Peptides against a protein of PDB entry 6DSZ. Designs and how they scored, part 193

Target 1, 361 residues: chain A of PDB entry 6DSZ
Amino acid sequence: NYVVTAQKPTAVNGCVTGHFTSAEDLNLLIAKNTRLEIYVVTAEGLRPVKEVGMYGKIAVMELFRPKGESKDLLFILTAKYNACILEYKQSGESIDIITRAHGNVQDRIGRPSETGIIGIIDPECRMIGLRLYDGLFKVIPLDRDNKELKAFNIRLEELHVIDVKFLYGCQAPTICFVYQDPQGRHVKTYEVSLREKEFNKGPWKQENVEAEASMVIAVPEPFGGAIIIGQESITYHNGDKYLAIAPPIIKQSTIVCHNRVDPNGSRYLLGDMEGRLFMLLLEKEEQMDGTVTLKDLRVELLGETSIAECLTYLDNGVVFVGSRLGDSQLVKLNVDSNEQGSYVVAMETFTNLGPIVDMCV

## One batch from the design tools (peptide; made by RFdiffusion4, then SolubleMPNN)

Design b2_p20_3_s4 (from b2_p20_3, 10 letters changed)
Fold by OpenDDE base, seed 1:
Formats: structure tokens, C-alpha cells, sequence
Structure b2_p20_3_s4 (fold): chain B 361 residues (1-361), chain A 20 residues (1-20)
């Protein structure tokens, strides 16, 4: 009996860093098709803790910490619209992944969006938002006692949403999104009313952003607002402050992923389609009243890595580069450049054996 | 690889000095 050991997926389609195993542990979670790998980041390296098989390809993977939780919970949505919230529980040597809540969020009617599934979590953990279908925004209210993930839809007038995030520091859950209409691409905000199950007018909008604006980054306090990334420009807006840069270096290849380095949103890693790794820096200006405002944006080329599907900053300048097309990497950021002018040094490479052709038998 | 990883994780980096 040849047990054909089914080759484990090696292509990375998502990664996230947080405190999933405990409040103190720093974890790296990696999504590889239907598999979730959980690591603890230690001074000695990545320690594997658990692998979890999911019922379907992981489409969304996000950590969040509801009020009163000591550690992060994990939200997963599969490509078949199965949603779950997972908790890590350790009792001595026994490790269990507990399903806190689950549900199927598929709609009977709707056009699946061409840009794929987007899943976002409100920073205050009031709700999960899902862009699954054109013209619909699905909301999953977060309730501690609810084992069944129930969702409702809000109609979006904007049919072609490119990207969407929840903003920080909003009294009500507020989304910021890039959308396309016949006049171009625009940014808009909506408040989400759980009670009325509708959108209210958001705090700001920006019409006629860059034609290739593709990503929204929600910026935490004290800055607040959002960063809009395009092919040629990077724009910050928070309703009061607007700032745009057009560094020539980003025109060479499309930025496809990002990750926040600092909790206060001062720095972000950016990866492009050529495997270039950038640092986006938000320069601070302290006002006389103690408020912090954005002075400037700067982009710096750090070096080259595998083409990132996802990026996550670990600690001490160590970055995980999750790659779908190439080998995933652990890299170290250095203050001093090497002989080639790179600030990036590869520490470990994880061989990608290519797409597992799911032979549907 | 493990030794390099340990060294990297134990070595703080001044990210503010990156690419300046």
C-alpha cells in the first residue's frame, strides 16, 4: 500500500503576525491553500506549533482582539464562503484549535467580484466586513456569545470596488474604499450602521484619484485616515490633511502588497511585482498642542526578495516574505547596505514546489 | 540557518536609520 503522501502545499497565499497562541507569544501564521501553519517566533527561530487543515482554500486570514480577550482570535474565510473564528487553546502539552464561531456567508444571488474576496475587520472589533459580490457589502456583527456567524448585506451604489478597509478612530465603524466608475477611480467613506443595516455618509471622500489606485491602507492613530497606493502615486488623506507623492521608483513595477511595521503607522513595507521591497515612511510633525500631524511621505528602496503575495514584519527587522510564485523567505533588514546597495539579507528560503494541481478526480 | 536566524532576531535594528 503506497501511501502517496499528498504533497503539502508550498505556495503561500496569506500570512499574518500577532499573538494567537498567547498574549506574550509572537506568532507567524501562514496560509498555504487549505493549510494553516502556526509558528512561534523565538530568539532561536521559527518554532512550528500546529498545522490545521481547512475545508477549502483560505481566502481571508485576519487576527483580531475583541475587548476582554487576552490574545488574538483568527478569522478565516474560505473561497467557498465558509467563515470561522478560531481560538488557540493550550492545556499542558495538549494543543487545540477551537472554533468559536462558524457560518456560511454565500449569497444565492450575486456576481462574484473580479478582484476576488476582500475581508476586513473593524479595529474596535464591532464587525467583519466582506466584499464578495459586486454592489454588496456583507457585514458579520461580532458578538462574543454567538457561535453562529450571521451576516447581512448592505447595497453599495459603487459596483466596482477595488479595495476597502475599516478606518481607525471612528465613533461608528467606517469603511474607506477605492472604486471605479466611468469617470475614473475615487475614494469614498461610509459609516456602517448595525442597527439600521445601512450606510451613512462617511467623514470624507476624494474624487478622481490616480487611475490605477489599487490599495487602501487604514492608518492608526494618531494620524488616522488612509493611504491610497497607485501605480504612480501614494496619497494620504484623513479628511483634514491631504498629501501625495509620486516617487519615480514605484512606476517601474506595480505595488501588490503591504504590511504595517509600527503600531502607530509610521512605517509600512511595500512589495511590488518585481520582488522589490520598499519602506513607506510617514514623517511626523508635532504641533504645539501635542497633536501629531503628517509632515511628509517618503519611499525608500530596501532591496529585492521573492515576489511577495504577502508581507509581514516580525521583530528586529526580520520580515517574512510569503510568495505564491517563488520561494518564500525570511529576510533581515539592515541599517547598512551590502556591496550591491541592498539593505535586505536573506536568512532562510522556503522552496516553492509550484501549484498543487488539485486533480479533481 | 538556525544560527543566522538567532543572530538576526537577537540583533535590534534602528529602522529609522534604514535607507537614510
Amino acid sequence: as target 1 above (361 residues)
Amino acid sequence: AAAEFQAALNTPVDLDALAK
Scores: peptide ipSAE 0.029, ipTM 0.699, DockQ to the pose 0.712
Fold by OpenDDE base, seed 5:
Structure b2_p20_3_s4 (fold): chain B 361 residues (1-361), chain A 20 residues (1-20)
Amino acid sequence: as target 1 above (361 residues)
Amino acid sequence: AAAEFQAALNTPVDLDALAK
C-alpha cells in the first residue's frame, strides 16, 4: 500500500493581508489551490495559525470589514462557484473558522469568461461583484443576517471585460472596468443599483485606452478614481483628471500583479512576468484650499524576485511574493540599493515543488 | 533566517526614499 502522501500544494495562486484572526493581528492569508494557509505576521516571522481545506480551487480570496465588525471577514469563491464568507473565532486554544454565509453562484446559462473568474468587494461593503460569465455581472448583496448568499445578475453590454474593480468614495457602488470591443480597449464606469438591480451611468469613461490595458486599480480617497495598467503605459483617471505615463522600463515585460502599499493609495507594488518588482508612486500636490490632487505618476524599479502571481505588502518594507511558477518569497525593501542597484533582499524562500496535478479521477 | 526576519521587521523603511 503505497500511501501516496498527497503532496501539499506549494504553488501560490492568491494572497491577502489584513486583520482576520483579530483586530490587532496582522495576517497573511495564502491560497494554494484548494488550501488556505493563515499566518500571523510577527517580529519573529510568519507564524502558522491554521490551514483550511476548501471544497475546490480558490478562485477569489478577499478580506473585507463590514460596518460594525471588529475584524476582517474572508470572502472565498471556488472555481466551482461555491461562495462563502468566513470568520475566524478563537476561544482560548480552540480555533474555529466559522461560515457566516454560503451559497453556490453558478448560472445554468452563460459562457464562462476566458479570462477566468473576477471577484471584487465594494469598499463600503455593500456588495460583492462577480464577473463569471461574458455579458453578466453578478451581485451578491452583503447583509449581516443573511446566512445564504443570494445573487442576481445584471446584463453587461460589454461582453469582453478584461478587469473590473469597485471604486472608492462613491455614493452608490460603482464599478470601473476595462473592456475590449472591435475598436479597441476602453474604460467605463457603472453605478450598481441594488434596489433596481440594474446599472446606471457611471461618473466617467475613457475610450481608446492602450490596446493591451489589462488591469484596473481602484485608488482610495483623497485621489479617488482608477489606475489602468497596460503593456507600455500607466494611466490615472478620476473623471476630472487624466494623466498617463509611458516609462520605457515597463515595456520590457508585462505587469501581471499589483498591491497597494499604503492606505491612502500613494504607492503600489507592481510585478511583471520577469519577476521585476516596481514601485508606482502617486505624487501629491496640495492646493491652497487644502485639496489634494495628483501631480504626477512615477515608476521605480526596486529589484528582482520570483515571478509573482500575487504581491502583498506586510509591514516595515517586508513583502510577500506569492509565486505560482517559482518559489514564493519574503523580501525586504531597503532604503539603500546594493551594488547592482537593487533595493530588494530575499529573506525567506518557500520551495515550489510544482503544480499538483489534481488527478480528478 | 529567523534573526534576519526579526531584524527586517524591526527596521522601518522609508519607502519615499526608495523613489528618489
Scores: peptide ipSAE 0.059, ipTM 0.731, DockQ to the pose 0.759
Fold by OpenDDE base, seed 3:
Structure b2_p20_3_s4 (fold): chain B 361 residues (1-361), chain A 20 residues (1-20)
Amino acid sequence: as target 1 above (361 residues)
Amino acid sequence: AAAEFQAALNTPVDLDALAK
């Protein structure tokens, strides 16, 4: 029996940073097809803790912390619509990944969306939202004692959703999404009623956004609202404040991923299809009443990296660049530019061997 | 390389200065 040691996948299709192993540990979690790699970020570098084989290709990977949890839990959805919530437990040298809850969320009827699987978590951990099929928004209520992930669908009138997020600071769970209709692309919000299992009117909408608006970023308090990223423009809206910029530099290549740097949403990393790394900055204005509003948006080119599938800020200007098409990297952001005007220095490179075709012979 | 990595992780970056 030749145990063909299948080569481990090297292409990264997701990454997230949080406190998964403990409340104090900073973790980097990397999704490589069916494998989850867990690292602790230490002063000495990335320490591997555990590799986990998943029951399918990881399509969604998000950390979240329900009320009363001391550390983050991990939500995973596979491409085969298997959902689970995972917890890290360590007892001495024994490491266990506990399944807190699981379920299959596949529908028998539905058109899989062309933009793929989207999974989002309410910032207050009231629910998970899934856009799996056109015209449906799936909701998984989060209950601490429920080992079975049960879901229900809400009909979405907007058939072509491009991206969706839960907003921060909302009394009820509220989604913000970009959708396309025959008139163009638009942004809309809905409140999600768990009780009635329906959408209620959201706090705001913006019709006729940029034609290539592709991403929604939910902005935490005190700003609130959302950032909409397009090919030519970046816009902010929170119902009261609207601001748009159109920096020429972003027109050169499509922005494809983002990651929040600051907990307050003051800075975001952006990656484009050419491997350019940007910083998006939200400039604050403090009002006389003590409220904080958005004054301006700015985009700065930091440098070049591998083409990012995902980005995650670790600490002290260290960024993990997860790449599907190229080598993944750890990079350092520097205050001073190099001779080429780059603020980015590669620290570590992780070789991507390409798609492992599991040829089952 | 390991020493450089350690130095990088342990050196705080003034990200506000990056924005200037």
Scores: peptide ipSAE 0.030, ipTM 0.709, DockQ to the pose 0.793
Fold by OpenDDE base, seed 4:
Structure b2_p20_3_s4 (fold): chain B 361 residues (1-361), chain A 20 residues (1-20)
Amino acid sequence: as target 1 above (361 residues)
Amino acid sequence: AAAEFQAALNTPVDLDALAK
């Protein structure tokens, strides 16, 4: 009996940063197929704290902090539609990952969306939204006392949603999404009524965005609104202000991932299919009334990394580059460029041994 | 590696300067 020690998956399919182990700890959480790796970011490096086997491939992994929680909770959705909310508990040397809530959110009917599973959390932690099937938006209300995740569906008229996020600073939970119809790609917003279990008209829409608009970034206050990333353009919209840029540099390769650097949403990392790393900058304009508005958008090429599946800014210019196709990396952003004009220096590389071929023995 | 990491984490980056 050759116990083929199943090699642990090394391909990264998701990463998040936050305060999961404690309020004070900065964590990096890495999803590798069915495996969750939890690290503490320390002055000495990434300290492994716990590895968790999940009962399925991790499709969604998001940290969130409900009101009154001292640290972040982790929402996970698997490819088999098992949802859970996890809490980290440490008692001395004993580390436990506690399931605060769980549920299966699979529908008996529905066409799985071609763009895969999308899971989002309202910034005010009122709900989780899931785009699992075409024409449906699933809502999981967040209740602290509920150990069983209950969900309901709201019908989406827009059958081909490309990406969706919850917006910041909205009285009601509000989604912003890119969708495709026969006329092209468009951006729309909906308010989500938990009470009525329906969509209400959102604050704004933008018809006929770039044909290859693929990502929505929700921008926190004071800017608010959303960034829409396409193949050739990056656009900002908040209902009052619309701004678009088309930097030639982004046309060379499709941007596939992003991560917010600043809590106020002034800077974002962008990664493309060639492993180029960009900084997206939101230039601030302070109005005489003290309001902050977007003055301009700028994109700067920082350098090259492994092809990112996900990016996570840690601290002090240290970035985790999670790669599915290549080696994951820790990289340092530098103010001064190297001889090649790169602002990116690789600090650590994590070998990707490729997909575990499930040898069904 | 640990020393390099520590140095990296302890070195603030002026992200505004990075964008210039």
Scores: peptide ipSAE 0.419, ipTM 0.930, DockQ to the pose 0.706

Design b2_p20_4_s1 (from b2_p20_4, 12 letters changed)
Fold by OpenDDE base, seed 4:
Structure b2_p20_4_s1 (fold): chain B 361 residues (1-361), chain A 20 residues (1-20)
Amino acid sequence: as target 1 above (361 residues)
Amino acid sequence: GEPPKITDLEPRAPVNVKIY
């Protein structure tokens, strides 16, 4: 009996940072196909805590903290549409990953979207949104006492959604999304009514954005609004203010991932298809009334890393670069550049052995 | 003493990226 120890997946397809193991711990969670790795971020590096096998490929992995929770919960959706909310529990040396809620969110009818599964969580933890199928937006209401995840669909007129996020600071849960139609790409917002199970008109829209607009970043308060990232441009919009930049440096390669550095949304990491790492900076202007508005956007090249599938800022300038195509990295961001003009120093490299071709010999 | 956590280090120091 050759127990072919199935080689563990090494390609990273998702990563998230938060407080999952405790309120005080900073965690890095890494998705590697069906494998979830949980680390504690320490001054000495990443300390492994637990590895969890999932019943399918992890398609969505998001941390969120409902009201009254002391630590973050983990939402996972698999490629087979199995959804769960997980909690970390430790009692002495015993570590358990508890399923708080679960459900299957597959629809019998629908065209799976060509852009894949998108899962988002309302910043106020009112709902989870899922774009699984063209022309449908699935809503999972978040209820603390619900062990079974129930979902409903809302029809989207926009059949070709590219990316979608929940906005911050909205009275009702509000999504912002990039979509494509025959006239080009556009940005639109909808309010989500849980009561009526329908969309209401959102606060703003922007027609005819850049043709290759591909990502939406929801910006926290005090700025609010969203950042739209394209091939050649980065645009901010919050309904009242519109600002676009087209830094030549981003034209060289497509930005493919992002991660918020500051809780207030002042800085974001951006990674492109060539492994270049950028910092997007939101410059604030404080008005006489104490209102903070966006003054300007800037993009700075930090350096080069492995080609990021996902990025997550940990702390103290340390960034995890999750790579699908190359080795994942732990990198340090420095204030001063090295001799080559790079602000990035590799701290640790995690070997990617590539796709495990299960050759059943 | 327990080794300081990264989180125990000075909070997210603004990476003062020198904007050239």
Scores: peptide ipSAE 0.026, ipTM 0.486, DockQ to the pose 0.028; fails the geometry check
Fold by OpenDDE base, seed 5:
Structure b2_p20_4_s1 (fold): chain B 361 residues (1-361), chain A 20 residues (1-20)
Amino acid sequence: as target 1 above (361 residues)
Amino acid sequence: GEPPKITDLEPRAPVNVKIY
């Protein structure tokens, strides 16, 4: 009798930080295949609150706060294209996860994109965008009264989208994406018309970016725009200003994940395939008129962690390193380096027992 | 040494990690 103890999945494939349980609570949400783990971040560490089983592997997990909501809602998309919006509700000691909306967003026709599922939310919570299939951008309008997630597709001329984000500070929902064509990789923007269900020309484009440009980071106000991360370079563009850096240190290993530290987008954590943790800094220049402009970009090596699948800054210099290949960690960022020049100290390690092969026998 | 406790958690307070 091999008691296949169904070991709970330990490999992390996503993490997000926000205010899901309440407006005041800081939460860490961790996706482990079909499981969602909800923690409250406390002075003593991570306090487990709830574990939720999902009807499939979590492919997208994003917190968002529509206007009039007191706390964040959670958008989840599974690998089987089941979408839901979840709300945390506590009534005394009773904890419920409420499905505010759900739907299946699978298309009968379309080539699943080789770069996988991308899900993004407009910062103003007007829509969810999904890149599921080549040549299509799926839009889920966010309406408060929608119990059923309805979606429509917009044709995307760019067949090979590498990454896509919604930009901040746009009158209309605006996407920024890296795409590949026979001439190389490029960055383009589109406005998304919910009314007409089409793309309009976006505010800017950048042709012929680095050949290995792989990630888009939308930058909040006051800077706005986007950061494009490649193998050799990091670039910033907002339509008016372009800055590029090529620090030699990032060439050693591919950056694979990122997370915003500051709400104003002044700092970002970057993780590479060797488990190196970096800080990307946006240096500001205050002009006489009170406008803040980007002066420069800087990258600093913080130290080494487990190879991050995802990163999320919690608070007080504490970062959760979600790892698929290794042990996940809570790490502390210090002001002063140790003798080895590292600013990173491991606080807690979460053992990864490897992939649970769901052998459905 | 005792693992550092997450002390004084204010929700996403900008920590001035001076990376020199």
Scores: peptide ipSAE 0.023, ipTM 0.615, DockQ to the pose 0.027
Fold by OpenDDE base, seed 1:
Structure b2_p20_4_s1 (fold): chain B 361 residues (1-361), chain A 20 residues (1-20)
Amino acid sequence: as target 1 above (361 residues)
Amino acid sequence: GEPPKITDLEPRAPVNVKIY
């Protein structure tokens, strides 16, 4: 009996950092198709804690911390629209992954969006938002007692949403999204009313952004607002302040992923399709009244890595580069460049054996 | 003044992750 040990997936399709195992532990969570790998980030490196099999390909994986929780919860959505909220529980040496909530969020009617599944969580943990289908925005209210994920749809007039995020510092949950219409690409905001189950007018909009604007980054306070990343430009907007840069270096290859380094949103890692790693810097200006405003945006090339599907800053200049096409890496960001001018040093490389060809025997 | 270097921005609160 050849137990064909099904080769474990090695291609990474998502990663996230947070405090999942405890309030004190820093975790790296890695999605590899149907598998979730949980690590503790230690001074000695990545310590494996648990591997979890999911009932489908992981499409969304986000950590969030509701009010009153001591540690982060994990939201997972599969490609087959199975949603769950997971909690890590340790009792001595016993490790359990508890399902706090679950459900299927598939709609009977709707065109699956060409840009795939987008899942986002309100920074204040009031709701989860899902863009699954064109012209629909699904809302999952986050209530403490929800064993079953109750969801509802709001009609979205903008049929071609490219990317969407929840903004920080909003009285009501507010989304910011890039969409395309016949006139080009635009940025718009909507407030989400849980009570009325509708969109209200958001705080700002920006019509006619760059034609290839593809990503929205929500910026935390004190800056607030959002960053819009295109092929040629990076734009900041918060309703009051607008600032755009067009560094020639980003034009060479499309930026495909990002990750916030600093809690205050001062720095972001950017990865492109050539495996170049950048730092986006938000330069602050402190006003006489103690308010902080954005002074400038800057992009710096750090070096080269495997082509990132996802990036996550761990700590102390260590970054996990999750790769689908190549080997995933742990890399160190250095203060000083090497002889080649790179600030990136590979610490560990994780061999990607390629797609598991399900040989139907 | 010289633009702040990447290193001048405060990193996330030091989790003493010395991955050697």
Scores: peptide ipSAE 0.025, ipTM 0.589, DockQ to the pose 0.081; fails the geometry check
Fold by OpenDDE base, seed 3:
Structure b2_p20_4_s1 (fold): chain B 361 residues (1-361), chain A 20 residues (1-20)
Amino acid sequence: as target 1 above (361 residues)
Amino acid sequence: GEPPKITDLEPRAPVNVKIY
């Protein structure tokens, strides 16, 4: 019996940071095809804790903390539409990954979206939203006692959704999405009614955004609203305030991933297809009434890394660069630039051995 | 005070991550 030790996947297709192993631990979770790697971030580096095999390629991986939970739970959706909510449980030296809930969310009908699977979680943990098929938005209500993930579809009139997020600070779960129609790309919002299983009119819309608008970032309070990233422009909108910038530097290569640095949404890491790492800054303006509004947007080039599939800020200026096309990296953001003007220093490189071609021999 | 440097990131955890 030649146990062909199947080479473990090395290409990263997702990464998240949170408190999964405990309330106090800072974790890095890395998705490598069917494999989930769990690390604890320590002063000494990344400590491996557990590897988990999944029943399919991980398509969505998100940490979330429902009310009353002391630590984050992990939502995973596979490319075969198997959904699960996982909990980390440690008892002495015994480590268990517990399935809190599971379900298959595949539909018998529908066209799989060309932009792939999108999975999002309401910031208040009321629901999970899934864009799997054109013209459908799948909702998984989150309830504490649900072991079985039940889902329902809401029809989207907008057939070509590019990206979608849940907004922060909304009384009802509210999605913001970029969609394309024959007239171009637009941004719209919908409230999601769990009771009626339908969309209600959202707080705002923005027609005729940049033609290549590709990403939505939901901005936490106090700013609220969303950032829309295109090829040439970055825009902010919250229903009341609109602000757009078109820094020439972002036009050189398409921004493909982002990660929030500050809990209040004042800074975001951006990665492009050339491996450039940027910081997007939201400048605050405090009003006399104590309200905080967006004064300006700024983009700064930090340096170069491997081409990021995903980015996650860990702590103390350390960033994990998850790469599918190249080597993944731990990088340090320095206060001072080097002679080349770079703020980025590679700390560790994780060799990508390429796609595991399952050669069925 | 000097505006915080772009790379002056507040720690998320009380852990000075020194990844050597």
Scores: peptide ipSAE 0.027, ipTM 0.644, DockQ to the pose 0.083

